# Ledger of designs, part 11: peptides against a protein of PDB entry 1IK9

Target 1, 211 residues: chain A of PDB entry 1IK9
Amino acid sequence: MERKISRIHLVSEPSITHFLQVSWEKTLESGFVITLTDGHSAWTGTVSESEISQEADDMAMEKGKYVGELRKALLSGAGPADVYTFNFSKESCYFFFEKNLKDVSFRLGSFNLEKVENPAEVIRELICYCLDTIAENQAKNEHLQKENERLLRDWNDVQGRFEKCVSAKEALETDLYKRFILVLNEKKTKIRSLHNKLLNAAQEREKDIKQ
Target 2, 207 residues: chain A of PDB entry 1IK9 as posed
Amino acid sequence: MERKISRIHLVSEPSITHFLQVSWEKTLESGFVITLTDGHSAWTGTVSESEISQEADDMAMEKGKYVGELRKALLSADVYTFNFSKESAYFFFEKNLKDVSFRLGSFNLEKVENPAEVIRELIAYALDTIAENQAKNEHLQKENERLLRDWNDVQGRFEKAVSAKEALETDLYKRFILVLNEKKTKIRSLHNKLLNAAQEREKDIKQ
Target 3, 195 residues: chain B of PDB entry 1IK9 as posed
Amino acid sequence: MERKISRIHLVSEPSITHFLQVSWEKTLESGFVITLTDGHSAWTGTVSESEISQEADDMAMEKGKYVGELRKALLSVYTFNFSKESAYFFFEKNLKDVSFRLGSFNLEKVENPAEVIRELIAYALDTIAENQAKNEHLQKENERLLRDWNDVQGRFEKAVSAKEALETDLYKRFILVLNEKKTKIRSLHNKLLNA

## One batch from the design tools (peptide; aimed at target 1 I181, target 1 (a further copy) F180 V183)

Design b1_p10_3_s3 (made by RFdiffusion4, then SolubleMPNN; from b1_p10_3, 3 letters changed)
Fold by OpenDDE base, seed 5:
Structure b1_p10_3_s3 (fold): chain B 211 residues (1-211), chain C 211 residues (1-211), chain A 10 residues (1-10)
Amino acid sequence: as target 1 above (211 residues)
Amino acid sequence: as target 1 above (211 residues)
Amino acid sequence: MLEKLSEDPF
């Protein structure tokens, strides 16, 4: 079961933060349980896949698009721009929410809730879920931080090896050229020496013929 | 202000999860506010630095060691081995906790709490803090995940450049040796040719003298 | 560098 808890403000009680819990199996489209609390009372309702389908049809909206709007409204609360407005009557237990656009507001959905007999149990379970989520997220953060530090060490090692490889390539080229020049100069000197001996031998032979 | 919320079980109500909130400024030693809730009622007490010092003295314990035990008890709850046991009387509003060792249990501390007049507000604020902490931890997780992915890309880039550098160094060495062998063989051939010309010239001169 | 070394007849 997936769950999301969001802060909302009811139009009827704008000074009191309420909490909207939505819980579902695999997809929000398959139906969900909605729970509202003010930290003292709680109200719960179950919304079936058939009710979601009916609301989409009543809105003349494609089901996937409607579920997409439900997800934004119910799982994010009002959002950063108060895009969604929430209404609840404690007397009728009727919950409805509206999408506020620049020039128009429209009802996105409505649910009948039931007052929970033991709200303290629902509130305790909600707090437990929050604390579990905090612990899981902290453990994940610590893991990711350690992995980041590992990857940074591995990067620095490879970078240092790469720089050494570049320098070693340049040094190798320079060293090989120096060694080659020495051997080549020795061979050049030998060629010059042999050429001079040939010139001298030719000059001596020309002197011997002239007698 | 720092804050920690922990789940505890009271000896008087072992079937009901309670929540222990501790809030403090900079250090737990400077004093703290303790809040207990069962999701319906709340109780709060303020513990001063002087009270912490007095409890450490009454226990004949060094203050830093005592505060270290307070931190473990109050910020972690019972712990994974039920090392701490929590007691609360709703009638007297007296809260006390014990450290359970293998052969002995001892009282670690005790506080007088006061019943909160508006527990719903305290519970709402506690849930708000949990939701804020979840959001902050999620944002940190997403940041660390993206940074991990960046570092992995950077590592793969440098690794690929390093492997290319290694291969290029080996190829350079091989290429330079091949080129050097060609030039050296040319010079060796020239030396052999000049040496043969000198031998022939010497043999011709020896024929001319015998003739 | 190596090319200049091949052009020298010596």
Scores: peptide ipSAE 0.042, ipTM 0.861, DockQ to the pose 0.638
OpenDDE base, seeds 1, 2, 3, 4: peptide ipSAE 0.035, 0.029, 0.038, 0.039; ipTM 0.862, 0.860, 0.861, 0.862

Design b1_p10_4 (made by RFdiffusion4)
Pose (drawn by RFdiffusion4):
Structure b1_p10_4 (pose): chain A 207 residues (1-76, 81-211), chain B 195 residues (1-76, 83-201), chain P 10 residues (1-10)
Amino acid sequence: as target 2 above (207 residues)
Amino acid sequence: as target 3 above (195 residues)
Amino acid sequence: DAFFEKESKE
């Protein structure tokens, strides 16, 4: 059981703001209850599933395509106009295309005997919604704060692992360099002795 | 300017639900407007900064402690009474085995209740709208952080596994270069022996 | 790498 409460402007009353409450079960296609309120009175009407299928036929529209139009118009490039007569309780709305507009929906609403009960329930539903949302935003705020920390934690763990690697790398190389360079000292020494021995032979050949 | 709308029950009508709307600027301490509605009529009252502090004196409570009790009682066990004839509104606090009048307001019946009710409903719808948008923004951040975390965690896994492959990998290369030095040393020594 | 190559050249 779902519902949408939207605010709307009627052409015959651009001054005051009205409210439209549409409620259904699962889908609009199966039927819906519509209620109009000005904060004092309320007018209600029902649209059955069969009535929706028929209206779609009379409009020369694919049924799902027609329900889609109802969703854009009633559940809040697509321009829609709304009219209501308190004298007749007739409620209709049109889709305004280029230079051509057409009747999209019509409802004969009935004035409600207990407007206050309807208005109180509506407000109550809205307050419950505001409440459910806050609880959700709080749950997400905490999850947000947890992740901000869990990242900072691992980020530090990362920097440490990298810094530890660099310290170990330079440490190993330092030891390597010492050993390698000791050998180089021997090579230079041997190499120079050899040269010397070659120069000595060369001197015996020459004298 | 902030506001809180609470659903309450009056002692003289536990059947019907009323709505209490409290509005203010910055803090209740500087005064506030309270409105009571049953969805048909509405009663309003203004409580000045002067009256509030005055009440803090009659009670001998720090203006802070007193405002604190109002926040708990009016912004949502607290009991509420209202007489439609007198327009007098009062509420009490109920503890174990005792109760006491906590405060009262002389409200006045509003001339155009529909206007008040319409504004209240409009506010709720805007609130629903702003809250749903924030739920989206925080939902995405929760996603970005989830992804960013997996990234760094992966970097950490890769980094630690590298630090553990370093000693073994570098030592092999050092053996290689070192074995070259030795060979040279042997060949030199052998040459010196030639001569 | 460069350090090890230098050592190999020498």

Design b1_p10_4_s1 (made by RFdiffusion4, then SolubleMPNN; from b1_p10_4, 6 letters changed)
Fold by OpenDDE base, seed 5:
Structure b1_p10_4_s1 (fold): chain B 211 residues (1-211), chain C 211 residues (1-211), chain A 10 residues (1-10)
Amino acid sequence: as target 1 above (211 residues)
Amino acid sequence: as target 1 above (211 residues)
Amino acid sequence: DELFQKLLEE
């Protein structure tokens, strides 16, 4: 089961933060349980897949698009742009919400809720879920932090090996050229010496012919 | 201000999860506000630095060690070993907690709490804090995940450059040796040719003298 | 070094 809790403000009680919990199995399209609380009272309702389909049809909206709008409204709360307005009557237990666009506001959905007899149990369970989520997120954050520290060390190690490889390549090239020049110069000197010996031998032969 | 919320079980109400909120400035030693709730009622008390010092003295415990025990008891809740037992009387508003060791149990502290007149406000604020903490932890988690993915890419890039550098170093060494051998062999061939010319010139001169 | 030495001697 998936769950999301959001802060909302009711048009009827704008000074009192309310909490909207939505719980569902795998996808919101399959239906969901909605719970509203003000920290004193709680109200709950179950919305079936058939009700979601009927509301989409009544709105002349494609079901997947309608569920996408429900997801934005019910799981994100009033986004920073007050795009969604929430209404609740404690007397009728009628909950409805509207999408406010620049030039058009329309009702996105409505639910009949039932007042919970033991709101304290619902509130305790909601707080427990929040604390469990905090603990899970903390454990994940600690794991990711340790992994980032590991990856940074591994990066520094490879970077240091790479820099050493670059320097060693340049040093190797320079050393090999220096050694080659030395050997080559020895061979050039020997060639020059042999040429001089040939010239001297030719000059001596020319002297021997001239007697 | 720092805050921690923990689940606790009261000896008087073992079937009902309670929540213990502790709030403090910088260090728990400077004093703290404690709030207890069952999701319906709330009780609060303020503990001063002087009270903490007095309790440490009464226990004949070093203050830093005492505050360390308070931190374990009040901020971690009942650890998985039930090391801390919590007691609360709704009638007297007297809250006390004990540390249970294998052979010794002792009272670690006690506080007089006051019943909150508007528990719904305290509960709403507590839920708001939990939701804010979840949002902050989610944002941190997403950041750490993106950084992890970046570091992994950077590591792969440097690793690939390093492998190319190693291969290029080996190829350079092999290529330079091959080229050097070719040039040296040319010089050796020229030296051999010049020696043969010298030998031939010497043989011709010896023929001219015999002639 | 050995290869270079061989290149010198040869």
Scores: peptide ipSAE 0.035, ipTM 0.857, DockQ to the pose 0.654
OpenDDE base, seeds 1, 2, 3, 4: peptide ipSAE 0.032, 0.033, 0.031, 0.030; ipTM 0.857, 0.858, 0.857, 0.858; seed 4 fails the geometry check

Design b1_p10_4_s2 (made by RFdiffusion4, then SolubleMPNN; from b1_p10_4, 7 letters changed)
Fold by OpenDDE base, seed 2:
Structure b1_p10_4_s2 (fold): chain B 211 residues (1-211), chain C 211 residues (1-211), chain A 10 residues (1-10)
Amino acid sequence: as target 1 above (211 residues)
Amino acid sequence: as target 1 above (211 residues)
Amino acid sequence: DKLFQELLEE
């Protein structure tokens, strides 16, 4: 089961933050349980897949698009853009929400909720879920932090080895060229010496022919 | 202000999860506000630095050690080890907690709480804080995940450059040695040729002298 | 080193 809790403001009680809990199995399209609370009272309703399909059809919206709008309304909370207005009557237990576009507002959905007899249990379970989520997210953050520290060390180690490899390549090239120049110069000197010996021997032969 | 919310079990109501909120400025030693709730009622008390100091003195504990025990009791919740027992009388509003050691239990602290007139506001604010903490932790988690992915890319890039550098170093060494062997062999061949010409010239001179 | 020396002595 997946769950999302959002803070909302009701049009009837704009000064009192309400909490909207939505719980679903795998996809919101399969239906969901909605729970509304003001921190004292709680109200719960179940929305079936058939109701979601019927609401999409009644709105002449494609089901996937409708579920996409439900997801934005019910799982995001009222973002700062006031795109979604939430209405609830505590007397009728009728919950409805509207999407506010620039020139048009339309009802996105409505639910008959039932007042929970023991709201304290629902509130406690909601707080427990929040605390569990905090603990899970903290553990994940600590793990990611440790992984980032590991990756940074590994990066620094490879970077340092890479820089050493670059320097060692340049040093190898320079050293090899220097050594080869020395050897080549020795061989060139020996060639010059042998050539001079040949020239001298030829000059001596020309002198010996001239008695 | 720092805040921690923990789930606790009261000895008097072991079936009902209670929530212990502790709020403090910078250090728990400077004093704190404690709030207890069962999701319906809330009770609040303020503990001053002077009360913390007095309790430490009455216990004959060093203040830093006492605050360390307070931090474990009040900020960790009852971990699975049941090291801390929490007691609360709804009638007297007297909250006390004990540390359970193997052979000894002792009272760590006690607070006179006051019943909050509007517990729903305290509960809503507590839920808001939980939701804010979840949002902050989620944002941090997403950031750390993106950093992790970045660091992994950067590591792969440097690793690939390092492997190319290693291969290029080996290739450079091999290529330089091959080229130098060719040049050296040419010089050796020229030296051998010149030496043979010198030997032949010397042999011809010896023949001319015998002739 | 050895290969270099062998290349020098020859």
Scores: peptide ipSAE 0.030, ipTM 0.857, DockQ to the pose 0.638
OpenDDE base, seeds 1, 3, 4, 5: peptide ipSAE 0.029, 0.029, 0.029, 0.028; ipTM 0.856, 0.856, 0.856, 0.856

Design b1_p10_4_s3 (made by RFdiffusion4, then SolubleMPNN; from b1_p10_4, 5 letters changed)
Fold by OpenDDE base, seed 1:
Structure b1_p10_4_s3 (fold): chain B 211 residues (1-211), chain C 211 residues (1-211), chain A 10 residues (1-10)
Amino acid sequence: as target 1 above (211 residues)
Amino acid sequence: as target 1 above (211 residues)
Amino acid sequence: DEFFKKLLEE
């Protein structure tokens, strides 16, 4: 089961932060449980897949688009721009929410809730879930931090080896050329010496023919 | 202000998870505010630096060690081994906790709390803090995940460049030696040709002298 | 060094 808790403000009680818990299996489309609390009282309702389909049909909205709007409204809370307005009657236990657009506001959905007999239990479970989520997220953060530090060390090590490899390649080329030049110069000197010996031998022969 | 919320179990109410909120400035040693809630009622007390010092003295414990034990007891909740036992009287509003060792249990500290008139406000603020902490930790996780993915790409890129550099160094050495052998063989052939010309010239001279 | 020495002597 997936769960999301958001803070919302009711139009009827804008000074009191309410908390909206939504719980679902895999997708919000399959139905969900909605719980509303003010930190003293709690109200819960179950919304079926058929009710979601009916609400989408009643609104003449494609089900996928409607579920997308439900997800934005119910799982994000009121965004910073009050795009979604929440209404709840404690007397009727009727919860409804509206989407506010520039030119038009419209009801997005409505649910009948039931007052919870033991709100303290629901509130305790909600706080437990928050604390568990904090602990899980903290463990993930610590793991990712350690992994990032490891990856940074590994990157620095490979970078240092790469720089050494580049320098070693340049040094190798320079050293090989220096050694090759020495060997080639010896062979060139030997060639020059042999040419001089041939020239001297030819000059001596020309002298011997001229008695 | 720093804050930690933990779940605790009271000896008097082991079936009901209570929540212990501790709030402090910089260090727990400077004093703290403790809030206990069962999700319906709340109790709050302020503990001063002087009270912490007095409790340490009364226990004949070094202040730094005592604050270290307070931090473990009050900020971690009961660890998995029930090292700390929490007691609270709703009638007297007296909160105390004990450290359980193998051979000895002793009272670690005690605080007088006051029942909060509007527990719903304290509970709402506590839930708000939990939700804010979840959002902050989620943002940190997303940042660290993106950085991790970046560092992994950067590592793979440098590793690939390093492997190419190693291969290029080996190829360079092989190519330079091959080229050098070709040039050296040309010079050796020229030296051999010049030696043969010198031998032929010497043989012709020896024939001309015998003639 | 030995390879270059051999190449010089050969």
Scores: peptide ipSAE 0.034, ipTM 0.859, DockQ to the pose 0.669
OpenDDE base, seeds 2, 3, 4, 5: peptide ipSAE 0.031, 0.032, 0.031, 0.031; ipTM 0.858, 0.858, 0.859, 0.858

Design b1_p10_4_s4 (made by RFdiffusion4, then SolubleMPNN; from b1_p10_4, 5 letters changed)
Fold by OpenDDE base, seed 5:
Structure b1_p10_4_s4 (fold): chain B 211 residues (1-211), chain C 211 residues (1-211), chain A 10 residues (1-10)
Amino acid sequence: as target 1 above (211 residues)
Amino acid sequence: as target 1 above (211 residues)
Amino acid sequence: DELFEELLKE
């Protein structure tokens, strides 16, 4: 089961933060349980897949698009742009919400809720879920932090090996060229010496012919 | 201000999860506000630095060690070993907690709490804090995940450059040796040819003298 | 080094 809790403000009680919990199995399209609380009272309702399909049809909206709008409204709360307005009557237990666009506001959905007999149990369970989520997120954050520290060390190690490889390549090239120049110069000197000996031998032979 | 919320079980109400909120400035030693709730009622008390010092003295415990025990009891809740037992009387508003060791149990502290007139406000604020903490931890988690993915890419890039550098170093060494062997062999061939010319010239001169 | 010494041999 998936769950999301959001802060909302009711048009009827704009000074009192309310909490909207939505719980569902795998996808919101399959239906969901909605719970509203003000920290004193709680109200709950179950919305079936058939009700979601009927509301989409009544709105002349494709079901997947309608569920996408429900997801934005019910799981994100009033986004920073007050795009969604929530209404609740404690007397009728009728909950409805509207999408407010620049030039058009329309009802996105409505639910009949039932007042919970033991709101304290619902509130305690909601707080427990929040504390469990905090603990899970903390454990994940600690794991990711340790992994980032590991990856940074591994990066520094490879970077240092790479820099050493670059320097060693340049040093190798320079050393090989220097050594080969020395050997080549020795061979060139020997070639020059042998040429001079040939020239001298030719000059001596020319002297021997001239007697 | 720092805050921690923990689940606790009261000896008087073992079937009902309670929540213990502790709020403090910088260090728990400077004093703290404690709030207890069952999701219906709330009770609060303020503990001063002087009260903490007095309790440490009465226990014949060093203040820093005492505050360390308070931190474990009040901020971690009942650890998985039930090391801390919490007691609360709704009639007297007297809250006390004990540390249970294998052979010794002792009272670690006690507080007089006051019943909150508007528990719904305290509960709403507590839920708001939990939701804010979840949002902050989610944002941190997403940041750490993106950084992890970046560091992994950067590591792969440097690793690939390092492997190319190693291969290029080996290829350079091999290529330089091959090229230098060719040039040296040419010089050796020229030296051999010049020696043969010198030998032939010497043989011709010896023929001319015998002639 | 061995290859270098061989290169020095005539």
Scores: peptide ipSAE 0.033, ipTM 0.855, DockQ to the pose 0.585; fails the geometry check
OpenDDE base, seeds 1, 2, 3, 4: peptide ipSAE 0.032, 0.032, 0.033, 0.032; ipTM 0.855, 0.855, 0.855, 0.856; seeds 1, 2, 3, 4 fail the geometry check

Design b1_p10_5 (made by RFdiffusion4; failed a check: the pose's geometry)
Pose (drawn by RFdiffusion4):
Structure b1_p10_5 (pose): chain A 207 residues (1-76, 81-211), chain B 195 residues (1-76, 83-201), chain P 10 residues (1-10)
Amino acid sequence: as target 2 above (207 residues)
Amino acid sequence: as target 3 above (195 residues)
Amino acid sequence: EFFEEQREDP
């Protein structure tokens, strides 16, 4: 069981704001209850599933396509107008296309005997919704703060692993350099002794 | 300007639910407006900064401690009473085995309740809208952080596994270059022996 | 590079 409460503007009363409450089960296609309130009185109507299928036929529209129009219009490039007569309790709305508009929906609402009960329930539903949401935003705020920390933690763990690698790399190289360079000392020494021995032979050949 | 709308029950009408709307600027300490409604009629009252502190004196409580009790009672065990004839509103606090009057307000019946009720409903719908948007923004940040974390965690796994492959990999190369030096040294030595 | 330079002998 779902519902949507939307505010709307009636052409015959652009001054005051009204509220539209639509409730259904699963889908709009299966039928819905619609309630209009000005904060004092309330008018209610029902639309059965068969009535929706018939209205879609009378409008030359694919049923799902028709329900889609109802969703955009009632559950809040698509321009819609709403009219209501307190004298007749007739409620209709049209979709305004280019230079051509058409009747999209019509409901004969009935004035409610207990407006206050209806208004109180509506407000109560809204307050419950505000409540459920806050609890959710709090749950997400905490999850947010947990992740901000779990990242900072691992980020530090990362920097440490990298810094440890660099210290170890330079440490190994330093030892390498020492050993390699000691050998190079021996090569230079040997190399030079050899040269010397070559120069000595060369001298015996020459004298 | 902030406000809180609470659902309450009056002692003289546990059947019906009423709504208490409290509005203020910055802190209740500087005064506030309280509105009571049953969805048909509405009663309102203004409580000045002057009256509040005055009440803090009659009770001998720090203006802070006193405002604290009001926040708990009015912004949501607390009991509420209202007489439609007198428009007098008072509420009490109930502890184990005792209860006491905590405060009262002389409310006045509002001339256009529908206007008040409409504004209250409008506020709730805006709040729902805002809250749903924030639930989205925080939902995405929860996603971004989840992804960012996996990234770095991956970098950490790769980095640690590198540090552990370093000693073995670098030592092989060092053996290679070192063996070259030794070969040279041998060949030199052998040449020297030639001569 | 460092290991290449070490490979240089006279």

Design b1_p10_5_s1 (made by RFdiffusion4, then SolubleMPNN; from b1_p10_5, 6 letters changed; failed a check: the pose's geometry)
Amino acid sequence: SLFEKFLEFP

Design b1_p10_5_s2 (made by RFdiffusion4, then SolubleMPNN; from b1_p10_5, 6 letters changed; failed a check: the pose's geometry)
Amino acid sequence: SLFDEFLEFP

Design b1_p10_5_s3 (made by RFdiffusion4, then SolubleMPNN; from b1_p10_5, 6 letters changed; failed a check: the pose's geometry)
Amino acid sequence: SLFEEFLKFP

Design b1_p10_5_s4 (made by RFdiffusion4, then SolubleMPNN; from b1_p10_5, 5 letters changed; failed a check: the pose's geometry)
Amino acid sequence: SLFEEFLEFP

Design b1_p10_6 (made by RFdiffusion4)
Pose (drawn by RFdiffusion4):
Structure b1_p10_6 (pose): chain A 207 residues (1-76, 81-211), chain B 195 residues (1-76, 83-201), chain P 10 residues (1-10)
Amino acid sequence: as target 2 above (207 residues)
Amino acid sequence: as target 3 above (195 residues)
Amino acid sequence: VLEELAKDPS
């Protein structure tokens, strides 16, 4: 059981703001209850599933395509106008295309015997919604703060692992250099002795 | 300017639900407006900064401690009474085995309740809209952080596994370069022996 | 570094 409460402007009353409450089960296609309120009175009407299928036929529209129009118009490039007569309780709305507009929906609403009960329930639903949302935003705020920390934690663990690697790499190389360079000292020494022995042979060949 | 709308029950009508709307600027301490509505009529009252502190004196409570009790009682066990004839509104606090009057307000019946009710409903719808948007923004950040975390965690796994491959990998190369030096040393020594 | 050290010092 779902519902949407939207505010709307009627052409015959651009001064005051009205509220439209649409409620259904699963889908609009299966039917819906519509309620209009000015904060004092309330007018209600029902639209059955068969009435929706028929209206779609009378409008030369694919049924799902028609329900889609109802969703854009009633559940809040698509321009829609709303009219209501308190004298007749007739409620209709049109889709305004380029130079051509057409009747999209019409409802004969009935004035409600207990407007206050309807208005109180509506406000109550809204307050419950505000409440459910806050609880959710709080749950997400905490999850947000947990992740901000869990990242900072691992980020530090990362920097440490990298810094530990660099310290170990330079440490190993330092030992290597020492050993390798000791050998180089031996090579240079041997190489130079050899040269010396070559120059000595050369001298005996020359004298 | 902030506001809180609470659903309450009056002692003289546990059947019907009323709505209490409290509005203020910065803190209740500087005064506030309270409105009571049953969805048909509405009663309003203004409580000045002067009256609030005055009440803090009659009770001998720090203006802070007193405002604290109001926040708990009015912004949502607290009991509420209202007489439609007198427009007098009062509420009490109920502890174990005792109760006491906590405060009262002389409200006045509003001339255009529908206007008040319409504004209240409008506020709720805006609040629902803002809250749903924030639920989206925080939902995405929760996603970004989830991804960012997996990233770094992966970098950590790769980095630690590198540090553990370093000693073994570098030592092999060192053996290779070292064995080259030794060969040269042997060759030189052998040459020297030639002569 | 290791390549330079592998070169003939002479």

